# Peptides against a protein of PDB entry 4ASU, part 330

Target 1, 270 residues: chain A of PDB entry 4ASU
Amino acid sequence: ATLKDITRRLKSIKNIQKITKSMKMVAAAKYARAERELKPARVYGVGSLALYEKADIKTPEDKKKHLIIGVSSDRGLCGAIHSSVAKQMKSEAANLAAAGKEVKIIGVGDKIRSILHRTHSDQFLVTFKEVGRRPPTFGDASVIALELLNSGYEFDEGSIIFNRFRSVISYKTEEKPIFSLDTISSAESMSIYDDIDADVLRNYQEYSLANIIYYSLKESTTSEQSARMTAMDNASKNASEMIDKLTLTFNRTRQAVITKELIEIISGAA
Target 2, 83 residues: chain B of PDB entry 4ASU
Amino acid sequence: FTFASPTQVFFNSANVRQVDVPTQTGAFGILAAHVPTLQVLRPGLVVVHAEDGTTSKYFVSSGSVTVNADSSVQLLAEEAVTL

## One batch from the design tools (peptide; made by RFdiffusion4, then SolubleMPNN)

Design b2_p30_1_s4 (from b2_p30_1, 19 letters changed)
Fold by OpenDDE base, seed 4:
Structure b2_p30_1_s4 (fold): chain B 270 residues (1-270), chain C 83 residues (1-83), chain A 30 residues (1-30)
Amino acid sequence: as target 1 above (270 residues)
Amino acid sequence: as target 2 above (83 residues)
Amino acid sequence: EPILLTEENEEKAKKEFEEKLAAAAAAALA
């Protein structure tokens, strides 16, 4: 490679490093906010899931309609955040199909659609976009919940798949159950609850759905921002190492050129 | 007893004496060992009676309240403010 | 077609909530 080529490459990598460092800082700021907002959201969301855990709600095996909600975002450069969700969605969909269940998919974030469209396009009910530009709100969750309820798809049971935040360096793709009103109403384990008006239960379930979606969005966002921060840090380090290597190559090449020129001068070889 | 909104936690697995909640069917008091129930909140006042005798008041919007068989309670309001 | 999670939807939700709160507060003072 010529000195000019090496210089051009150095400049390019230095620019990339600048971009990755900037992105790291942005991700760090978003992460800090997301983590702060996740604290109450987790209490709220886990509180909403408490009924399902305590009541041990089971879907009858004869029920065949299953909904999968995959939660991620539109934005890349965050490691395995999207692929992990998609992988689990694929696995779950395959398992459910093998069990003879009908599977429909909701994708939260364009990346889910991008990954699964080729293989699962016919299973998508709806996809949500513009996820990840701003922190998710309860309003966003409500929109998703409302769209699901208005879709006309009468699922029996569902799964919401998202990345749960563990730490700045760790997330885990998890699944939480979503139950239809009919499934909740017919669950034997619900018999211990006092005679609940059907309208009350419907409204309760609507809130529950929105709550769980909101929780999943907050977990996903926090996980994503932390993963992006790590990814950008790694990219910056890799760029630094490459700059060092290229700089050494540049110096060696420069010395070789100088040496050649000196030899030509001394030898009189034109 | 857990009482939270999407953005704020007021109580997290706390022990309380009584919680008065506004529901669509009317206001009811949740006591220790209350029978399991599910209710939907109407806008109104929540009154939390702590074991130490202190009383806290909150205004809530819509939401849900769950009383489980294990006596755990989840009060989840869409919005809530301290009064 | 994909549904957009826009600030507009958030603002609408927030406004609706504020209106509900205001109505509830009025009812409670009533």
Scores: peptide ipSAE 0.075, ipTM 0.842, DockQ to the pose 0.303; fails the geometry check
Fold by OpenDDE base, seed 2:
Structure b2_p30_1_s4 (fold): chain B 270 residues (1-270), chain C 83 residues (1-83), chain A 30 residues (1-30)
Amino acid sequence: as target 1 above (270 residues)
Amino acid sequence: as target 2 above (83 residues)
Amino acid sequence: EPILLTEENEEKAKKEFEEKLAAAAAAALA
């Protein structure tokens, strides 16, 4: 490679490194906020799931309609955040199909659609966009919940799949159950609960759905920002290593050029 | 007893004597070993009676309250503010 | 068509939930 070629490549990689460092800082700021906001969101979301865990709600096997909600975002450059969710969605959809279940999918974030559209387009009910630009709100969760409830799709049970935040360097793709009103109403384990008005239970279930979605969004966002920080840090380190290698190559090439020129001068003076 | 909004935690697995909640069917007090129930919150006053005799007041918007068989309680308000 | 998570949609959703809650409350008192 000529000195000019090496210089051009160095400039390009230095620019990439600058961008990745900047993106790391932005992700760090968003992560710090997300982690702070995740603390109450976990208490809130886990609290909403407590009923389902304590009541041990089971869906009868004869029920055929299953909903999968995949939670991610619109934004890339965050490692395996989207692919991990999509992989679990695919696995779950395949398992359910093998069991003779009808599967419908809701995608939260455009990346879910981008990954699954080719293979699962007919299973999508709806996709939500503009995810990840701003921190998710309870309003966002409510929009998703309402759209599901208004879709007319009468699912029997469902799964929400999202990345749970563990630490700045770790997340885990998890699945939480979603139950229909009918499933909750007919569950034998619910008999211990005092006479619950049907309208109350319906409203309760609407909040429960919104709560779980909200929780999943907060976990997903925190996981995404942490993963993006790591991805950008790795990219910056890789760029640094490449810069070092190219700099060495540049210096060697420069020395060779100088030596050649000196030899030509000496030989020509001769 | 857990009491939280999406943005704030007021109680997390705390022991309390009594919680008064405003529900769509009326306000009721949740005592220790209350029968399991599910209710939806109406806008109103939540009063938490601590074991030490102190009381805390909160205004809540919509939400839900769950009393489980194990006496655990989850009060989840869309919005809540300390009074 | 994808649904956008906008403030407008959030407000609409909140209003719809509030209306449902109000209706449920009215039914319970009836």
Scores: peptide ipSAE 0.044, ipTM 0.844, DockQ to the pose 0.635
Fold by OpenDDE base, seed 3:
Structure b2_p30_1_s4 (fold): chain B 270 residues (1-270), chain C 83 residues (1-83), chain A 30 residues (1-30)
Amino acid sequence: as target 1 above (270 residues)
Amino acid sequence: as target 2 above (83 residues)
Amino acid sequence: EPILLTEENEEKAKKEFEEKLAAAAAAALA
């Protein structure tokens, strides 16, 4: 490689390093905000799930319609965040199909659709975009919940799959249940709940769905920002190492060029 | 007793004496060992009576309240403010 | 077509939820 080639490459990598460092800082700021906002969201979301955990709602085996909601975002450069969710979605879809169930998919964030389009395109009901540009709100969750409820797809049971935040260096892909109004209404375990009007229960389930979606969005966002911060840090370190290597190569090449020129002068082979 | 909105937690697994909630079917008081029930909130006043005798008032928008068989209660409001 | 999570759609969803809630309340009181 000529000195010019090495210099050009050095300049390019240095520019990339500047970009990755900047992205790291942006991700760090977003992470800090997301973590703060996750605290109440987790209490709220876990509170909404308490009924389903305590009532031990069982879906009858004859029920065949299953919904999978995958939660991620539109934005890349965050390690395995999207692929982890997609992997679990694929596994769940395969297991359900093997059990003779009909599976439909909702993708929250364009990355889910991008990963699953080739293999699962026919199973998608809807995809939501513009996810991850701003912190998710309860309004965003309401949009998703409303669209699901208005889709006309009469699922019996569903699963929402998302990355739960553990720490700045750790997340775990998890699943939470979603139940239809009919499944809840027909569950024997619900008999202990007194005087539940059908309209009340419907509204309750609408809120429950929105609550769970909101919770999942907050967990996903926090996990994503932390993962992006780590990914950009790693990219910056890798760029630094490459700069060091290229700098050494540049110095060696420069010395070789000088030596060659001196030899040419001395030998008269000019 | 858990009382939260999407953005704020007021009570997290706390022990309280009574919670008065505004529901679409009417206001009711949740006492110790209340029968399990599900209700939807209407905009109105929530009053929390602590075991120490203190009372706290909140205005809530829509939401849900769950009373479970184990006497745990989840009050989840879309919006809530302390009064 | 993908649904965009915009402020406009958020406002629409909020309104629709409020309307559904109001309708359910009216039905429960009837």
Scores: peptide ipSAE 0.062, ipTM 0.859, DockQ to the pose 0.662
Fold by OpenDDE base, seed 1:
Structure b2_p30_1_s4 (fold): chain B 270 residues (1-270), chain C 83 residues (1-83), chain A 30 residues (1-30)
Amino acid sequence: as target 1 above (270 residues)
Amino acid sequence: as target 2 above (83 residues)
Amino acid sequence: EPILLTEENEEKAKKEFEEKLAAAAAAALA
């Protein structure tokens, strides 16, 4: 490579490094906000799941319709955030299909669609976009919940798959259950709640669905911003190492050129 | 007793004497060892009676309340404010 | 077609939930 070529590459990598550093700072700011907002959201979300955990709701084996909701976003450059969710969705879908279940999928975020469209296009009920530009709200969760309820797909049981935030350097892809009104109403463990009006139970279930979706969005967002910050930091470090390597190459090449010129002068071949 | 909105936590696994909640079928008081129930909130006043005799008031919008067999209670409001 | 998580859709969803709740309340009180 000529000195000119090396210089051009150095300039390019330095520009990339500036971009990745800037993106790291943006991700850090968004992460800090997301983490603050996750604290109440987690209490709220865990509270909404308390009934299902305590009641140990079981779906009868003869029930075949299963819903998978995958939660991520539209935005890339965040490491394995999207692929982790998609991988677990694929695994769950395959396991359910092997068990003779009908599987339908809802994708929250365009990245899930992009990953799964080719292999699972026929299983998608709906995909949601414009995820990740702003912090998710309860209203966003309500939109998703309402669309599911109005879809006409009468699932028996479902799973919501999302990245749970652990720390700034760690997330875990997890699954939480979603139950239909019919499944809840027919569960033996719910007999202690028998005096509940059917309309009340329906409304309760609608809130429960919105609640868990909201919780999943907040966990996902926090995990994503943290992962993006890490990814951009790694990219910046990699760029730095490459700059150092190219700088050494430049210096060696320059010395070789000078040496060649000196030899030509001394030899009189000039 | 847990009382939260999506954006704020008021009580997290706290012990309380009584919680008065506004439901679509009417207001009722949740006491210790209340029978298990599920209800939907209507806009109205929530009153939390602490064991020490203190009373806190909140206005809530829609939401849900769960009383479990283990006497745990989850009050989840879409919107809630301290009064 | 993908559904957009916009403020407009959010407001619509909120309204629909509120209407459902109001209807349920009215039915329970009747």
Scores: peptide ipSAE 0.046, ipTM 0.843, DockQ to the pose 0.621

Design b2_p30_2_s1 (from b2_p30_2, 17 letters changed)
Fold by OpenDDE base, seed 2:
Structure b2_p30_2_s1 (fold): chain B 270 residues (1-270), chain C 83 residues (1-83), chain A 30 residues (1-30)
Amino acid sequence: as target 1 above (270 residues)
Amino acid sequence: as target 2 above (83 residues)
Amino acid sequence: DVKYIYLPETEEEERKVREEFAKKVAEALA
């Protein structure tokens, strides 16, 4: 490689490093905010799930319609954030299909569609876009919930799959259940909640759906920003190492060129 | 007793004496050992009576309230403000 | 064909959606 080639490569890598460092800082800022906002969201979301956990709601085996909601975003460069969700979705879909269930998919964020469109396109009901540019709001969750409720797909049970934030260096892909009104109303364990008006229960479930979606969005966002920060940091470090290597190569090559030129001058060959 | 909005936590697994919540059918009080129930909130006042006798008032927009068999209560409002 | 829905881009749009949702819920209770 000529000195020019090395210089060009150095410049390119330095530019990449600058970009990755900048992206790291942006991700760090977004992560800090997301983490703060996740604290109340967890209390809220976990509170919404409390009924389902305590009531131990079971879906009858004869019920065949299942909904999978995958939660991620539109934005890349965040490690395995999207692929982890997609992998879990694929696994769940395959298991359900093997059990004779009908599976439909909702993708929150375009990356889910991008990963699954070739193999699962026929199972998609809807994909939500414009995810990840701004912090998710309860309004966003409401949009998703409303669309699901208006989709006409009468699922019996569902799964919402998202990345739960553990720490700045760790997330875990989790699954939480979504139950239809019919499933809840027919559950034996719900008998202790007798005398609940059907309309009240319906409305309650609508809120529950929105609440769970909101919670999943907050967990996903925090996980994503943290993962992006880590990914960009790793990229920056890798770039730094390459810069160091190329710099050494440059210096050695330069010295060799100088030496050669000096020899040529001394020998009279030039 | 847990009382939260998407953005704020007011009570987290706290012990309270009574919580008054607004529902479409009217306000009702949640006491100790209240029967399990599910309700949807209407815009209105939430009053939390603490064990020490203090009372806190909140305005909520909408949401849900759950009373479980284990006496745990989840009050989840879309929006809530302290009065 | 995959159906696409765009989430609200503005706070105003988000508020509108929340209000509509709340209204729907309220109507269902009535």
Scores: peptide ipSAE 0.100, ipTM 0.835, DockQ to the pose 0.789
Fold by OpenDDE base, seed 5:
Structure b2_p30_2_s1 (fold): chain B 270 residues (1-270), chain C 83 residues (1-83), chain A 30 residues (1-30)
Amino acid sequence: as target 1 above (270 residues)
Amino acid sequence: as target 2 above (83 residues)
Amino acid sequence: DVKYIYLPETEEEERKVREEFAKKVAEALA
C-alpha cells in the first residue's frame, strides 16, 4: 500500500471513530433515561404479571393455537439484541411445532421481521414499526395490544419474548406468558375468582396485555441502549487499535521510501 | 400492596390497612382479608389507609386492581397523581 | 405481503391512541 492509501484509510477510520464516539454518547444519554424510566415500569409490569404467576394458569394440551410476540426495535448497531430475541423465538416456535401446536408470530420492531422473514414469513401476523426512535409509551403498548386483540387470531396461549435488563453490561432474553380470555376464564386455578363478571375479566385482560407489552418495551429499550453503548465503545476501541497499527505501517513505509530515495541518490539511480 | 402507574410507583409491596378504589361497578374498600377479586378502575379517588393511621389520597384514571388469595394487592393505573 | 402497523410518532397521536384504548375497554362494560 502506498502512503497515500494508508493516509486515506487512516482518515476514514478516524472519521468512523468520531462517529462511533458520538453514537456512544447518544446511546449513553438514552440509556440513562431508559434506566430511570425502567424502575417504575418494572414495578408496574411485574405487578401486572402477578396474577398469572400466583394463579399458575395452565393451558390444556388440547389447545393448539400459540402466539409468539417478539420485542425488539427498528434500529441496529446494538450487538446481539435482536438476534437473541429472534433465536429464542425460533427455538420456541420449533418446540411448539414439534408438540403439534399452531404458531403465529408478532414482531415488535422491524428487525424481528428482517431476521425471520425468510424462514417464518407465513407465521407472521403483523410487524410493528417505528420502535426505538423515541422512548416507548403506554400508548405504544396500547396500539400493539389493540391490534393483537383485533387480529382475529384466537390464540389459546402466547409467549412474549424480550430482553430483560440486568445491568449496563448484561441483559437476558426472557419469556413471559400471555393467556387468552378463554384460557383464563376456564382455568381451574381461577376458581377463587369465580364471581368476576365476564366483561370485567375481559377488560382486565386487555389492560394486562397492554401492561405486559409496555413492560417488555421498557426492558427491551433499556437493554438495547446499553448494548448499543457497549457496541459503540467497542467499535471506537477497535478503530483506535486500527489507527495505531496503520500509523505504524505508515511510519515504516515512510522510512522505507526515504531509505530508497537515499539509496537512489547515493547510487545515482534516477 | 403495590400501587403504580407506568411512570411512578406509590407503593411497592407495602403493608397497608385499607385501600379504597374506584371501580366500574362501584367503589369498594380492600382490607387485609378481602376475598380474591379482579376489577377495572374508573377515574376517581384512591384512598390508602396506612397502618400508622395516615391517609393518602390519589386520583387515578383507568387501570386494574387485583386482590389475590395471599392478600397481596396490585393497583395499576394508567395515570395517577397524588392529591 | 407483510402487514405493518406503525406506532404513534407524536405525543398527540399517542394520547389519542391511549384514549381510544381506554374507551374501548370501558365500552366493554356497558
Scores: peptide ipSAE 0.232, ipTM 0.872, DockQ to the pose 0.780
Fold by OpenDDE base, seed 1:
Structure b2_p30_2_s1 (fold): chain B 270 residues (1-270), chain C 83 residues (1-83), chain A 30 residues (1-30)
Amino acid sequence: as target 1 above (270 residues)
Amino acid sequence: as target 2 above (83 residues)
Amino acid sequence: DVKYIYLPETEEEERKVREEFAKKVAEALA
């Protein structure tokens, strides 16, 4: 490689390092906020799931329609955040299909669509975009819930798949259940809740859906920002190492060129 | 007893004497060992009576309240403010 | 073709969506 080539590569890598360093800082700031906002969101979300856990709601085996909601974002450069969700979605879809179920998919964030479009395009009902630029709000969850309720797809049960935040260096892809109104209404375990008006139950379920979606968005966002911060840090370190190596190569090459020129002058070969 | 909004937690698995909630069917008081029920909140006043005799008041918007068989209660409001 | 929905871009839009959702729920209860 010529000195010019090495210099060009150095410049390129230094620019990348600047970008990754900047992105790390941005991700760190967003992570700090996300983590703070996740605390109440967990209490709220877990509270919404409490009924389903305590009542042990089961879907009859003869029911065939299943909905999968994958939660991620539109933004890349965050390690395995998107691929992890997509992988679990694929696995779940395959298992359900093998069991004779009809599967439809909703993607929260464009990255899910990007990964699954080729293999699962026919199963997609809708993809939500503009995810990741700002922290998710309850309004965002409401939009998603409303669309699901108005989609016309009468699912019997569903699964929401998202990354649950554990720590700065750890997340876990998890699944939580979504139940249709009909499934809840027909569940034997719900018999202990006497004299529940059908309209009340419907409205209750609508809020529950929005609540669970909101919770999943908050977990996903926190996991993503943490993962991005780590990824950008690693990228910056790798760039630094490459810069050091190229700098050494540059210096050696420069010395060799000078030496060659001196020899040519002394020998009279030029 | 758990009482929270998406952005704030007021009570987390706390023991309380009584909670008065505004529901679409009317306001009612939740006591210990209340029968299981599901209700939707209407905008109104929530009153929490603590075991030590203190009373806290809140204004809530829409939401839900759940009373489970194990006497656990989840009050989840879209918006809530302390009064 | 996959249907796309864009989430609210502004706080005002977000508020409107929440209000519409709440209204829908309230209407269902009425």
Scores: peptide ipSAE 0.115, ipTM 0.824, DockQ to the pose 0.703
Fold by OpenDDE base, seed 4:
Structure b2_p30_2_s1 (fold): chain B 270 residues (1-270), chain C 83 residues (1-83), chain A 30 residues (1-30)
Amino acid sequence: as target 1 above (270 residues)
Amino acid sequence: as target 2 above (83 residues)
Amino acid sequence: DVKYIYLPETEEEERKVREEFAKKVAEALA
């Protein structure tokens, strides 16, 4: 490689490093906010899931329709955030299919679709876009919940799959259940609850859905921003190492060129 | 007793004497050892009576309230403000 | 065909969606 080639590569990598460092800083800012906002959201979300934990709701085997909601975003460069969710979605779909269940999929964030469209396109009901540019709001969750309620797909049970935030360096892909009104209404474990009006239960369940979706979005966002920081940091470090290597190569090549030129001068060679 | 909105936590696994909540079917008072039940919130006043005798008031929008068999209570409002 | 839904980009749009959701939920009790 010529000195010019090496110089060009150096310039390119330095530019990449600048971009990755910038992206890291942006991700850091978003992470800080997300982490702050996750604290109340987690309490809220866990509260919403409490009923399902306390009441052992079981779906009869003869019920065949299952919904999978995968939660991620539209934005890349965040390590295995999207692939982790997609992987678990695939696994869950396969397990359900093996059990004779019908599976439909909702993707929150375009990356889910991007990963699964070739293998699971027939199972997709809808993909939600414009996820990840701003912090998720309860309004966003309401949009998703509303669409699900209006989708016409009368599932018996569902799964929401998302990355739960653990720490700045750790997340865990998890699954939480979503139950249809019919499933909850018919569950024997619900008999301990006082005479609940059917309309009240329906209303309750619909809010619960939005609540759980909101919670999943907040967990996902925090996990994603943290992962992006890590990814950009790694990219920056890799770029730095490459710059060092190329710099050494440049210096070596420069010396070689000088030596060659000197020899040519001394020898009189053209 | 847990009372939260998506953006704010008011009570987290706290012990309280009584909670009055506005439900779509009317006022609902939650006491110790209340039977398990599910209700939905209407916009209105929530009153929390603490064990020490203090009373706190909140305005809430829509949401839900759950009383479980283990006496745990989750009050989840879409929006809530301290009064 | 793949169906796409775009999340609201403005506070106004978000408010409208929340109102619609609330209305939908409330219909169960109407």
Scores: peptide ipSAE 0.212, ipTM 0.866, DockQ to the pose 0.776

